# Ledger of designs, part 27: peptides against a protein of PDB entry 2AZE

Target 1, 148 residues: chain A of PDB entry 2AZE
Amino acid sequence: AQECQNLEVERQRRLERIKQKQSQLQELILQQIAFKNLVQRNRHAEQQASRPPPPNSVIHLPFIIVNTSKKTVIDCSISNDKFEYLFNFDNTFEIHDDIEVLKRMGMACGLESGSCSAEDLKMARSLVPKALEPYVTEMAQGTVGGVF
Target 2, 101 residues: chain B of PDB entry 2AZE
Amino acid sequence: GRLEGLTQDLRQLQESEQQLDHLMNICTTQLRLLSEDTDSQRLAYVTCQDLRSIADPAEQMVMVIKAPPETQLQAVDSSENFQISLKSKQGPIDVFLCPEE

## One batch from the design tools (peptide; aimed at target 2 L73)

Design b1_p16_4 (made by RFdiffusion4)
Pose (drawn by RFdiffusion4):
Structure b1_p16_4 (pose): chain A 148 residues (1-148), chain B 101 residues (1-101), chain P 16 residues (1-16)
Amino acid sequence: as target 1 above (148 residues)
Amino acid sequence: as target 2 above (101 residues)
Amino acid sequence: SSFTTTVEQVKPLTLS
């Protein structure tokens, strides 16, 4: 019984590591897909009607987005060297990652929620190495859990 | 008995984790190659029209923050106001708005 | 209340 207790806690510790690793694997697959999709969208758009986009109309990754109502008062304070910043808000605001932005743009082909059309899935499968294809299929069905 | 049952479980979980680590290894390698790729990095950008479909600078204000790696972001819910604090240990941080308003 | 994270680990956050 004593030894069994030790094996059970070890088992539960491993089950926790696998559950965390599965979520990490899924997020990394989405990033891989989203990044590659964004790059190919821009590579194609730069063909259509030549001249690369003006530098001010473009934002390179990595970045963070903050949005609030147009009315919301913001107070900005900056350190000399611009290493430190402080913002005060008199209303609700939202913070979004670039990956989250890319997902909302549909760059991950709806795979973030299994909301893939046949073309979306085909696109997602082609942007990932063959060894990752089964796991992409698992993500598309939502049958990722059960903890294998 | 149960001891063998738990030992068999530990073996399944060991093999499963080795497989997961392998796939993660392939996955992070793909991401590393993308980061080392100059042409991809040059093309890894979003337009102002992109940031619109997720929050347009017509009704809502949009702020873009670009801080070097390892910088800290603290968000605070005061008794009366909201705050975002950014502390970069190395390198300056950049902040700007979107053109359409 | 407060929340602290690095810019590498930012997730969607709404404070209301």

Design b1_p16_4_s1 (made by RFdiffusion4, then SolubleMPNN; from b1_p16_4, 7 letters changed)
Fold by OpenDDE base, seed 2:
Structure b1_p16_4_s1 (fold): chain B 148 residues (1-148), chain C 101 residues (1-101), chain A 16 residues (1-16)
Amino acid sequence: as target 1 above (148 residues)
Amino acid sequence: as target 2 above (101 residues)
Amino acid sequence: GSIVTSVENVKKLVLS
């Protein structure tokens, strides 16, 4: 009885670990797709424009953004060496990393929410190695969660 | 029996996890390749237009923060205090707004 | 509330 109980505890432990890894894998896939798609977009855009964009018009990864109402009052304190910043807001705000920005831009093809069109799914599949394509398909269908 | 069933389950879970690990390794490898490709890194950027597209400039203000790795971010949410604190150990932090703002 | 993290792990934070 005790032996079985120990194994059941281990089973649950492994299931939780697998679940965590599944989440991590999905995030990695989304990052990969988003990055590759972004690079592809920009490469095409620069080719069409026959020149790179102005240096001050682009923001290279990595970065984070803070967004709030345009009416929000923000006070900022900066250390002399710019190693420390303190922002005070009089209202709510949001913080997003660059990956989140890319997702909202559609760079992950809607895969993050399982809202891929047929074209989106095709694009997503084209941006990952063959071995990952089945998993991408499952993500798009919202069927991820099984043990394979 | 119960013991045999559990043993079999654990074996199957191990195999599943190994497959999962393999896929994760493939992903991390691809990401490393992207990081090592200078052209890809050159092209890894967004524009102010992109940022405006995800945050309506008519309603929202977008502030961009470029901070060194491992920069600490502390965010406070309370009825009396909304605050962001950034502390870098490796270098200066750059904060800016899009010129259109 | 208060959240402390690294810039690499921000993901999405909505503070209201």
Scores: peptide ipSAE 0.377, ipTM 0.911, DockQ to the pose 0.885
OpenDDE base, seeds 1, 3, 4, 5: peptide ipSAE 0.073, 0.024, 0.026, 0.023; ipTM 0.892, 0.882, 0.882, 0.877

Design b1_p16_4_s2 (made by RFdiffusion4, then SolubleMPNN; from b1_p16_4 with F3I T4V)
Fold by OpenDDE base, seed 2:
Structure b1_p16_4_s2 (fold): chain B 148 residues (1-148), chain C 101 residues (1-101), chain A 16 residues (1-16)
Amino acid sequence: as target 1 above (148 residues)
Amino acid sequence: as target 2 above (101 residues)
Amino acid sequence: SSIVTTVEQVKPLTLS
C-alpha cells in the first residue's frame, strides 16, 4: 500500500540520519578526547619543567598545517593587511587541520582507527563522561553501527 | 501486519535517535566547557617537536597557518596547479615555518 | 582581492 511505501521511505531517511549523527558523535568524542589529552599532557609537562614553554615555541589551537616536500618551491603573496595569502607550489602538498594533527600525535588514543591498546582505551574512557564510555568502547571495538 | 511493523520500527528509530541526540548534547557540552576554561585553552597547544612528529622537516617542510574564524581556504592540488588561497574577514593571518632540527 | 604588497618564499618564515 501507498502508506506502507511512505513509511518505508521515512524509515530509510531516519536510518540515514542516524548514521550521519553517529559519525558526528564519533568525531565529537574524538575531539573531546584529543583536546583533553593534549591539555593533560601539556599540564604535566609544564609541571615537570616547572615552567611553561617559551611563548614562541608553541602553537595554540586552532591552526592548520601545510606540508610538502622540502624540495618543493613555494611562493607566497601577501596582502598589505595580511588578510589574504596566496601560496603557489611547484608540487603536491598536504593540508591538515589541528584535529587531524592531534590524532596523528596519538592524542585520540588510536580510537579514530580502532587501534587502541588496553592502556589507550583506559585513557580514552577516562577523558569522557560516564554516559559516553559505552560508545567509546564500541568505537574501540569497531562495533559502532547499530541502533541504541 | 506490515503497517504495524513499520510503525513500530519508526518508533524504535525515533528512540534511538533521541539517545544519540542526548549523547551528542553531552559531547558538545563538554567541548563548550573546555573552550570556556581559560587554563585549558592556555594549555591547548602543540610544540615544534609535535609538528616534526607529524611530518619530519628532514623530508617535509611544515608550515603552520593561524587564521581568524570564517577564513576562506581554497586549495588546488592537481597536476596542473598547486595552490592555496586564504582570505580572512576578521583579521590578519599568521604563517609560521617549522625549522629543521 | 586586496593589493598584494609582498611576494616572498616561505623559507624566510620561522617558528621559534
Scores: peptide ipSAE 0.028, ipTM 0.885, DockQ to the pose 0.042
OpenDDE base, seeds 1, 3, 4, 5: peptide ipSAE 0.028, 0.027, 0.026, 0.025; ipTM 0.884, 0.883, 0.883, 0.883; seed 5 fails the geometry check

Design b1_p16_4_s3 (made by RFdiffusion4, then SolubleMPNN; from b1_p16_4 with F3I T6K Q9E)
Fold by OpenDDE base, seed 3:
Structure b1_p16_4_s3 (fold): chain B 148 residues (1-148), chain C 101 residues (1-101), chain A 16 residues (1-16)
Amino acid sequence: as target 1 above (148 residues)
Amino acid sequence: as target 2 above (101 residues)
Amino acid sequence: SSITTKVEEVKPLTLS
C-alpha cells in the first residue's frame, strides 16, 4: 500500500513536470516559427524590391512596444545619457513584447490560438525541423498532452 | 494489479519526458542558430506597416523601445497613475515612433 | 498622441 502511494505521488510529480515542459516547448516552437517566418517574409520582400529597406524604416528585434490612445498625453523625461526614461500618461496604455507582436502579425500562423488553417499549418510545419512536425500538428489540433 | 499499473505508467511518463527533452533541445538549437546567423538577424525586423497592423493608427499611437539587456522596466497602470520607467545599466535606450501619429 | 519631453528636447526618433 505504501509502495503504491509512493508511486502515485511520483506519477503526479512527473505529470506536472511534463505539463510544464509542454508549455515551454510550445512557446519555443512558436518563437521559432515566428522568427523564421518573419525572416523568410523579409527576405522575399527584399528580393522582390531588389534592395533592403531604408535603415530608418525598420526596427530590428528585440524590442517592446507601448501603445495608447492617440488622445493620450504623454510626458517623457529622458536623462542626458539616455540611460533612464520616464513616461507619464494621462490614460491607460499597453505594453507588448516582440514575440507578441509577431504573433499578432500572424507570424506564428495562428498556431498559438488554434486558428490555424490548412495553409497556415503547412507553413508552420515547413519552418520547423522534421522531428517537430508531429508536435506542431498536435498543437494545431489541440491534442498536445492528450495521452497524459 | 495496481502496482503493476503504476509502474507501467511511470515508465511511459519517463519516455514521454525524454521525448520532450529531446524536442526542446532541437528547438533551443534552432533558436541559437538563428541568433548566430548574421543574415537572419539582419532580416529580423518589423516595419511601420507591421506596427500599424497590430494597432489601428487612426486610434492608437505606437512607440517602440529598444533597450539593452537587463534594462529595468517598471509600469504602473491604475486609475490614478499611468507610468512607465526604464532604467538601463548597459547602454542608452532608444525610442521610436511611426511617422503617422 | 501629444508627446512632451523634459530634460532632453530630443523627441523619439521617427521612422522613415
Scores: peptide ipSAE 0.039, ipTM 0.886, DockQ to the pose 0.037
OpenDDE base, seeds 1, 2, 4, 5: peptide ipSAE 0.024, 0.037, 0.028, 0.027; ipTM 0.882, 0.884, 0.884, 0.884

Design b1_p16_4_s4 (made by RFdiffusion4, then SolubleMPNN; from b1_p16_4 with F3Y T14V)
Fold by OpenDDE base, seed 5:
Structure b1_p16_4_s4 (fold): chain B 148 residues (1-148), chain C 101 residues (1-101), chain A 16 residues (1-16)
Amino acid sequence: as target 1 above (148 residues)
Amino acid sequence: as target 2 above (101 residues)
Amino acid sequence: SSYTTTVEQVKPLVLS
């Protein structure tokens, strides 16, 4: 019947929307864990050192990184007000945002790949509110994707 | 029947989506709290050691770019052209190099 | 107006 067909279309629409939200939630969780873990690490390090790091020795978020071979020739054009930059490379380069950097640093506890040790999972869980812990567990197990 | 089954499915999906929305709200709240905490922001930094763990400066040049919000980034990476263009509308862009040691 | 050079010649801040 037409009514059933309409409901099936709506069902599919909702399923797709849920899938998108699941992806968004996972990314948000990873960001939260990464940020909190970074802050926690740095706080502990500064306490142990009994001082903050020198100002020019650290880069605060947000940022992006560009990396390329040391042999790559880079030409840079900069506007007088530094509002515009143009980089020309003679070979390939890579761009990474700060979240990706944090993930590669292990700040997301390996949760981004669904490969967490018991200790990593424990850390990840400790960095989120209680309500999010079950979802973190599912992410670690690679069982996210079902409708709950 | 089929209609009843579909109706029930839609109700279940609605509940599931509401649960997701709730969890997402919790996440965004936590992230907002972090952004509003000045001490957390002070501690939200990476070091050269961190950057070296991402790309070895012995092999790779690592450039850090701090750009204001809403900065436009255009990148072309092909055999014909290797280019990055940055255009800020809210302030100057800062560029840093990670030392080899 | 603009300034054109290599990244090394621009001499961005080097982390200490």
Scores: peptide ipSAE 0.053, ipTM 0.893, DockQ to the pose 0.038
OpenDDE base, seeds 1, 2, 3, 4: peptide ipSAE 0.029, 0.028, 0.055, 0.047; ipTM 0.885, 0.886, 0.891, 0.880; seed 3 fails the geometry check

Design b1_p16_5 (made by RFdiffusion4)
Pose (drawn by RFdiffusion4):
Structure b1_p16_5 (pose): chain A 148 residues (1-148), chain B 101 residues (1-101), chain P 16 residues (1-16)
Amino acid sequence: as target 1 above (148 residues)
Amino acid sequence: as target 2 above (101 residues)
Amino acid sequence: SISYKSGEGNKTFTLS
């Protein structure tokens, strides 16, 4: 019974590591797909009607987004060297990652929620190495859990 | 008995984790190659029209923050106001708005 | 991925 208790806690410890690693694997796959999709969208857009986009109309990764109502008062304070910043808001604001932005743009082909058309899935499968194809299929069905 | 049952479980979980680590290894390698790729980095950008479909600078205000790696972001709910604090241990941070308003 | 909406309490993130 004593030894069984030790094996059970070790088992539950491993089950937690696998559960964390599965979510990390899924996120990484989505990033890999989203990044590659964004790069190919821009590579193609730069062909159509030459001259690369003006530098001010473009934002390179990595970045963060903050949005609030156009009315919301914001108070900005900046350190000399611009290493430190402080923003005060008199209303609700939202913070979004670039990956989240890319997902909402559909760069991950709806794979973030299994919302893939046949073409979306085909696109997602082609942007990932063959060894990751089964796991992409698992993500597309939502049958990722059960903890293998 | 149960001891053998738990031992067999530990073996299944050991093999499963080795497989997961392998796939994660392949996955992070793909991401590393993308980060080391100059042409991909040059093309890894979003337009103002992109940031629109997720929040357009017509009704809502959009702020872009670009801080070097390892910088800290603290968000605060005060008794009366909201705040965002950014502290970069190395390198300056950049902040700007979107053109359409 | 980082996502936050005000009203969720105090939060601290490390940016990469």

Design b1_p16_5_s1 (made by RFdiffusion4, then SolubleMPNN; from b1_p16_5 with S1M S3H S16K)
Fold by OpenDDE base, seed 2:
Structure b1_p16_5_s1 (fold): chain B 148 residues (1-148), chain C 101 residues (1-101), chain A 16 residues (1-16)
Amino acid sequence: as target 1 above (148 residues)
Amino acid sequence: as target 2 above (101 residues)
Amino acid sequence: MIHYKSGEGNKTFTLK
């Protein structure tokens, strides 16, 4: 009885660990798709324009963004070496990393929501190695979470 | 029996985790390849237009932060304070607004 | 993954 109880505890621990890894894998897949899709988009755009965009018009990864109302008053304190910043807002703000930005741009093909059009799913599959395609399909269907 | 069933379950979970680890290795390898490809890194950018597409500039102000790895970001959220603190260890932090703003 | 919205309380993130 005690042995079975110990194994049940271990089973639950392993299940939770697997769930965590599944979440990590999904995020990695989304990152891969988003990055590759972004690169592909920009390559195509530059080819059509026959030139790169102006340097001051682009933000290279990695980055984060902070957004707040245009009416928000922001006070900023910066150290001399620019190693430290302190921002004080008089209203609410949001922070998003570059991955979140890419997702909102549609670079992850809507896979992050577990719902893709046929075209988006086709694109997503094309941006991952063959071994990951089944997982991408499951993500699109919202069926990820089972033990495989 | 119960013991045999649990033992089998653990074995199956082990196999599942091994498969999962394998997929993760494949994925991380692809990400490394992207990070090591000069052309990909050159093309890994967004525009201010992209940012406008996700945050309406008519209503929202967007700050861009470029910071070295391991930079610490603290967000303070209280009834009296809305604050962001940035502390880098490896170099200067760059904060700017898009020119269109 | 870094995402923050006011109302979530104080949080600390490490940029990578």
Scores: peptide ipSAE 0.522, ipTM 0.914, DockQ to the pose 0.896
OpenDDE base, seeds 1, 3, 4, 5: peptide ipSAE 0.519, 0.522, 0.518, 0.520; ipTM 0.915, 0.914, 0.914, 0.915

Design b1_p16_5_s2 (made by RFdiffusion4, then SolubleMPNN; from b1_p16_5 with S1M S3H K5V S16K)
Fold by OpenDDE base, seed 1:
Structure b1_p16_5_s2 (fold): chain B 148 residues (1-148), chain C 101 residues (1-101), chain A 16 residues (1-16)
Amino acid sequence: as target 1 above (148 residues)
Amino acid sequence: as target 2 above (101 residues)
Amino acid sequence: MIHYVSGEGNKTFTLK
């Protein structure tokens, strides 16, 4: 009886760990798709333009975006070596990391929200190794969650 | 019996986790390969137009922060304080403003 | 691409 109880606790612990890993894998897949899609887009664009964009016209990953109203007053204190920054705002702001930006750009093909068209899903599958394709399909269908 | 059933479940969960770990390894390997590919990194960028689609500079000021790894970012967004603190340990932090046009 | 870690309390992100 006690042994069974111990195993039941262990079972629940493992189930929770698997759930966490599933979430991590989904995020990694989204990152991979978004990144590869971005690279592909830019490669195509540069080929069409027959030149790369000016260096100061693009922002390379990684980056963080902070946006606030144009009316917001921002006081910025910077250390001499630029190792430390302090921004004080007089109103609310938003912070977005590069992955979130890519998702909002549609680089993850809507897979993050389960809003994949047939074409989006095809693109998503093409941007991952074969072994990950079934998982991408499950993500698009919203059927991820069980233990395989 | 109950004990045998639970033992069997744990073995199956172990196999499932191993499969999951395998998929994660494949994925992390792909990401590492991308990070090591200079051409991919050269093409890993967004434009101001992309950022305008996320936050229109006509209405929003868009600030871009590029910081080295291990940089700490602390954000306070409350009625009493609106603050962002950045502390880098590996190099200078660059801050840019995305132009409206 | 780097990994961002969110901390507890005040929103704290660590770039890794």
Scores: peptide ipSAE 0.033, ipTM 0.883, DockQ to the pose 0.327
OpenDDE base, seeds 2, 3, 4, 5: peptide ipSAE 0.026, 0.026, 0.031, 0.026; ipTM 0.878, 0.880, 0.882, 0.878; seeds 2, 5 fail the geometry check

Design b1_p16_5_s3 (made by RFdiffusion4, then SolubleMPNN; from b1_p16_5, 6 letters changed)
Fold by OpenDDE base, seed 2:
Structure b1_p16_5_s3 (fold): chain B 148 residues (1-148), chain C 101 residues (1-101), chain A 16 residues (1-16)
Amino acid sequence: as target 1 above (148 residues)
Amino acid sequence: as target 2 above (101 residues)
Amino acid sequence: MIHYVSGSGNQTFTLK
């Protein structure tokens, strides 16, 4: 029936929306874990060193990383006010945002790939509110999306 | 029948979405708390050593870009063109190079 | 904390 067809269309729309929200939620969780873990690491490190690191030795969030082969030639044009930059490379490059950097540092405890050790999962759970712990567990197990 | 089944499915999906919304609200709240905590922001940094673990300066040149919010970054990475364009509207852009050590 | 939005096509990132 036409009514059933309309509901099926609505069902598909809702499923897609839920999928999008699941992705967004997972990213938010990863950000939260990564940031809290980073802060915790640095706090501990500074306590052990009994001093903060030299100001010029650290990069505060947010930032973007660009890397390329050392052999790559880069031409850079900068506006007078430094509001505009143009980089031309003679070879391929990579771009990473700060969240990706944190993930690669292990700050997200391997949760981003569902590759958590028992200790990683324990850490991840400890860095989120109780209500999010079940979802973190599902992410670690790769079972997110039980509604599907 | 089919109609009843679909209706029930939609109700279940609605409940699932509401649960997701709730969890997302919790997450956004936590992130706001982090952003509002001065000490957390002070400690939200990486070191050159961290960056070396991601891209070894012995093999890779590592560039750090700090830009104001709403800065646009356009990247072209193809056989024909390799380019990054940065355009800020809210302030100057800072670019740093990680030393090889 | 700043969020980054990725665009479609020639990869464009917007710092939010």
Scores: peptide ipSAE 0.030, ipTM 0.882, DockQ to the pose 0.319
OpenDDE base, seeds 1, 3, 4, 5: peptide ipSAE 0.028, 0.024, 0.027, 0.028; ipTM 0.882, 0.880, 0.882, 0.883

Design b1_p16_5_s4 (made by RFdiffusion4, then SolubleMPNN; from b1_p16_5, 5 letters changed)
Fold by OpenDDE base, seed 2:
Structure b1_p16_5_s4 (fold): chain B 148 residues (1-148), chain C 101 residues (1-101), chain A 16 residues (1-16)
Amino acid sequence: as target 1 above (148 residues)
Amino acid sequence: as target 2 above (101 residues)
Amino acid sequence: MIHYKSGQGNQTFTLK
């Protein structure tokens, strides 16, 4: 009885670990798709324009953004070496990393929501190695979470 | 029996985790390849237009932060304070607004 | 993933 109880505890621990890894894998897949899709988009755009965009018009990864109302008053304190920043807002703000930005741009093909059009799913599959395609399909269908 | 069933379950979970680890290795390899590809890194950018598409600049102000790895970001959220603190260890932090703003 | 919205309390993130 005690042995079975110990194994049940271990089983639950392993299940939770697997769930965590599944979440990590999904995020990695989304990152891969988003990055590759972004690169592909920009390559195509530059080819059509026959030139790169102006340097001051682009933000290279990695980055984060902070957005707040245009009416928000922001006070900023910066150290001499620019190693430290302190921003004080008089109203609410949001922070998004570059991955979140890419997702909102549609670079992850809507896979992050577990719902893709046929075209988006096709694109997503094309941006991952063959071994990952089944998982991408499951993500699109919202069926990820089972033991495989 | 119960013991045999649990033992089998653990074995199956082990196999599942191994498969999962394999897939994760494939993913991390692909991401590393992207990071090591000069052309990909050159093309890994967004525009201010992209940012406008996700945060309407007519209503929202958008700050861009470029910071070295391992930079610590603290967000304070209270009834009295809305604050962001940035502390880098490896170099200067760059904060700017898009030119279109 | 770093995502923060006011109302989520104080949080600390490490940029990578």
Scores: peptide ipSAE 0.491, ipTM 0.913, DockQ to the pose 0.894
OpenDDE base, seeds 1, 3, 4, 5: peptide ipSAE 0.487, 0.484, 0.483, 0.489; ipTM 0.913, 0.912, 0.912, 0.914

Design b1_p16_6 (made by RFdiffusion4)
Pose (drawn by RFdiffusion4):
Structure b1_p16_6 (pose): chain A 148 residues (1-148), chain B 101 residues (1-101), chain P 16 residues (1-16)
Amino acid sequence: as target 1 above (148 residues)
Amino acid sequence: as target 2 above (101 residues)
Amino acid sequence: SLSLTAPFTGTKTFTL
């Protein structure tokens, strides 16, 4: 019984590591797909009607987004060297990642929620190496859990 | 008995984790290659029209923050106001708005 | 992935 208790806590510890790693693997696959999809969307757009986009109309990764109502008062304070910043808001605001932005743009082909058309899924499968294809299929069905 | 049952479980979980680590390894390698790729990095950008479909600078205000790696972001819910604090240990941070308003 | 929508309680700290 004593030894069984030790094996059970070890088992639960491993089950927790696998559960965390599955979520990490899924996120990483979505990033790999989203990044590659964004790059190919821009590579193609730069062909159509030549001359690369003007530098001010473009934002390179990595970045963060903050949005609030157009009325919301914001108070900005900056350190000399611009290493430190402080923003005060008199209303609700939202913070979004670039990956989250790329997902909402549909760069991850709806795979973030299994919302893939046949073409979306085909696109997602082609942007990942063959060894990751089964796991992409698992993500497309939502049958990722059960903890293997 | 149960001891063998738990030992068999630990074996399944050991093999499963080795497989997951392998796939994660392949996955992070793909991401590393993308980061080392100059042409991909040059093309890894979003337009102002992109940021619109997720929040357009017509009704809402959109702020872009670009801080070097390892910088800290603290968000605060005061008794009366909201705040965002950015502290970069190395390198300056950049902040700007979107053109359409 | 980082995301946060106010209001929320307390403080949230992230490393970018």

Design b1_p16_6_s1 (made by RFdiffusion4, then SolubleMPNN; from b1_p16_6, 7 letters changed)
Fold by OpenDDE base, seed 1:
Structure b1_p16_6_s1 (fold): chain B 148 residues (1-148), chain C 101 residues (1-101), chain A 16 residues (1-16)
Amino acid sequence: as target 1 above (148 residues)
Amino acid sequence: as target 2 above (101 residues)
Amino acid sequence: MIHLKTPFSGTKNFTL
């Protein structure tokens, strides 16, 4: 009886660990799709323009975005070597990492929110190795969560 | 019996986790390869137009922060304080503003 | 235009 109880605890622990890894895998897949899609988009755009964009017109990954109302007053203190920054706002702000920006740009094909059209799903599948395609399909259907 | 059933369940969960780990390894490998590909990194950028699509500079101030790895960012967003602190250990931090046009 | 919300309230630390 005690052994069974111990194994049941272990079983639940493993299930939770698997659930966490599933979440991590989904995020990694979204990152991969978003990144490859971004690169593909930009490659096509540069080919159409027959030149790369001006260096100062683009922001390379990685980055973060901070946005706030244009009415917000921002006091910025910068160290001489620019190793340290301090921003004080008089109102609320938002912070977004580059992955979130890519998702909002649609680079993850709506896979992150279940808003994946047939064309989006086709694109998403094309941007991952074959072994990951079934998982992408499950993500699009919202059927991820079970044990293999 | 109950013990045998639980033991079998744990073995099946182990197999499932191994399959999951395999998929994760494939994914992390792909991301690593992308990070090591110079052409991919050259093309890994967004434009101000992209940023305007998510936060219009006509209404919002959009600040872009480029910082070296392992830079510490502390954000406080409360009724009393609205603050962002950045501390880099590996080099200077660059801050850019996305123009309205 | 996509509406973005502040991801948190209070204090949060990030590592870049």
Scores: peptide ipSAE 0.027, ipTM 0.878, DockQ to the pose 0.409
OpenDDE base, seeds 2, 3, 4, 5: peptide ipSAE 0.026, 0.022, 0.026, 0.022; ipTM 0.880, 0.869, 0.874, 0.871; seed 4 fails the geometry check

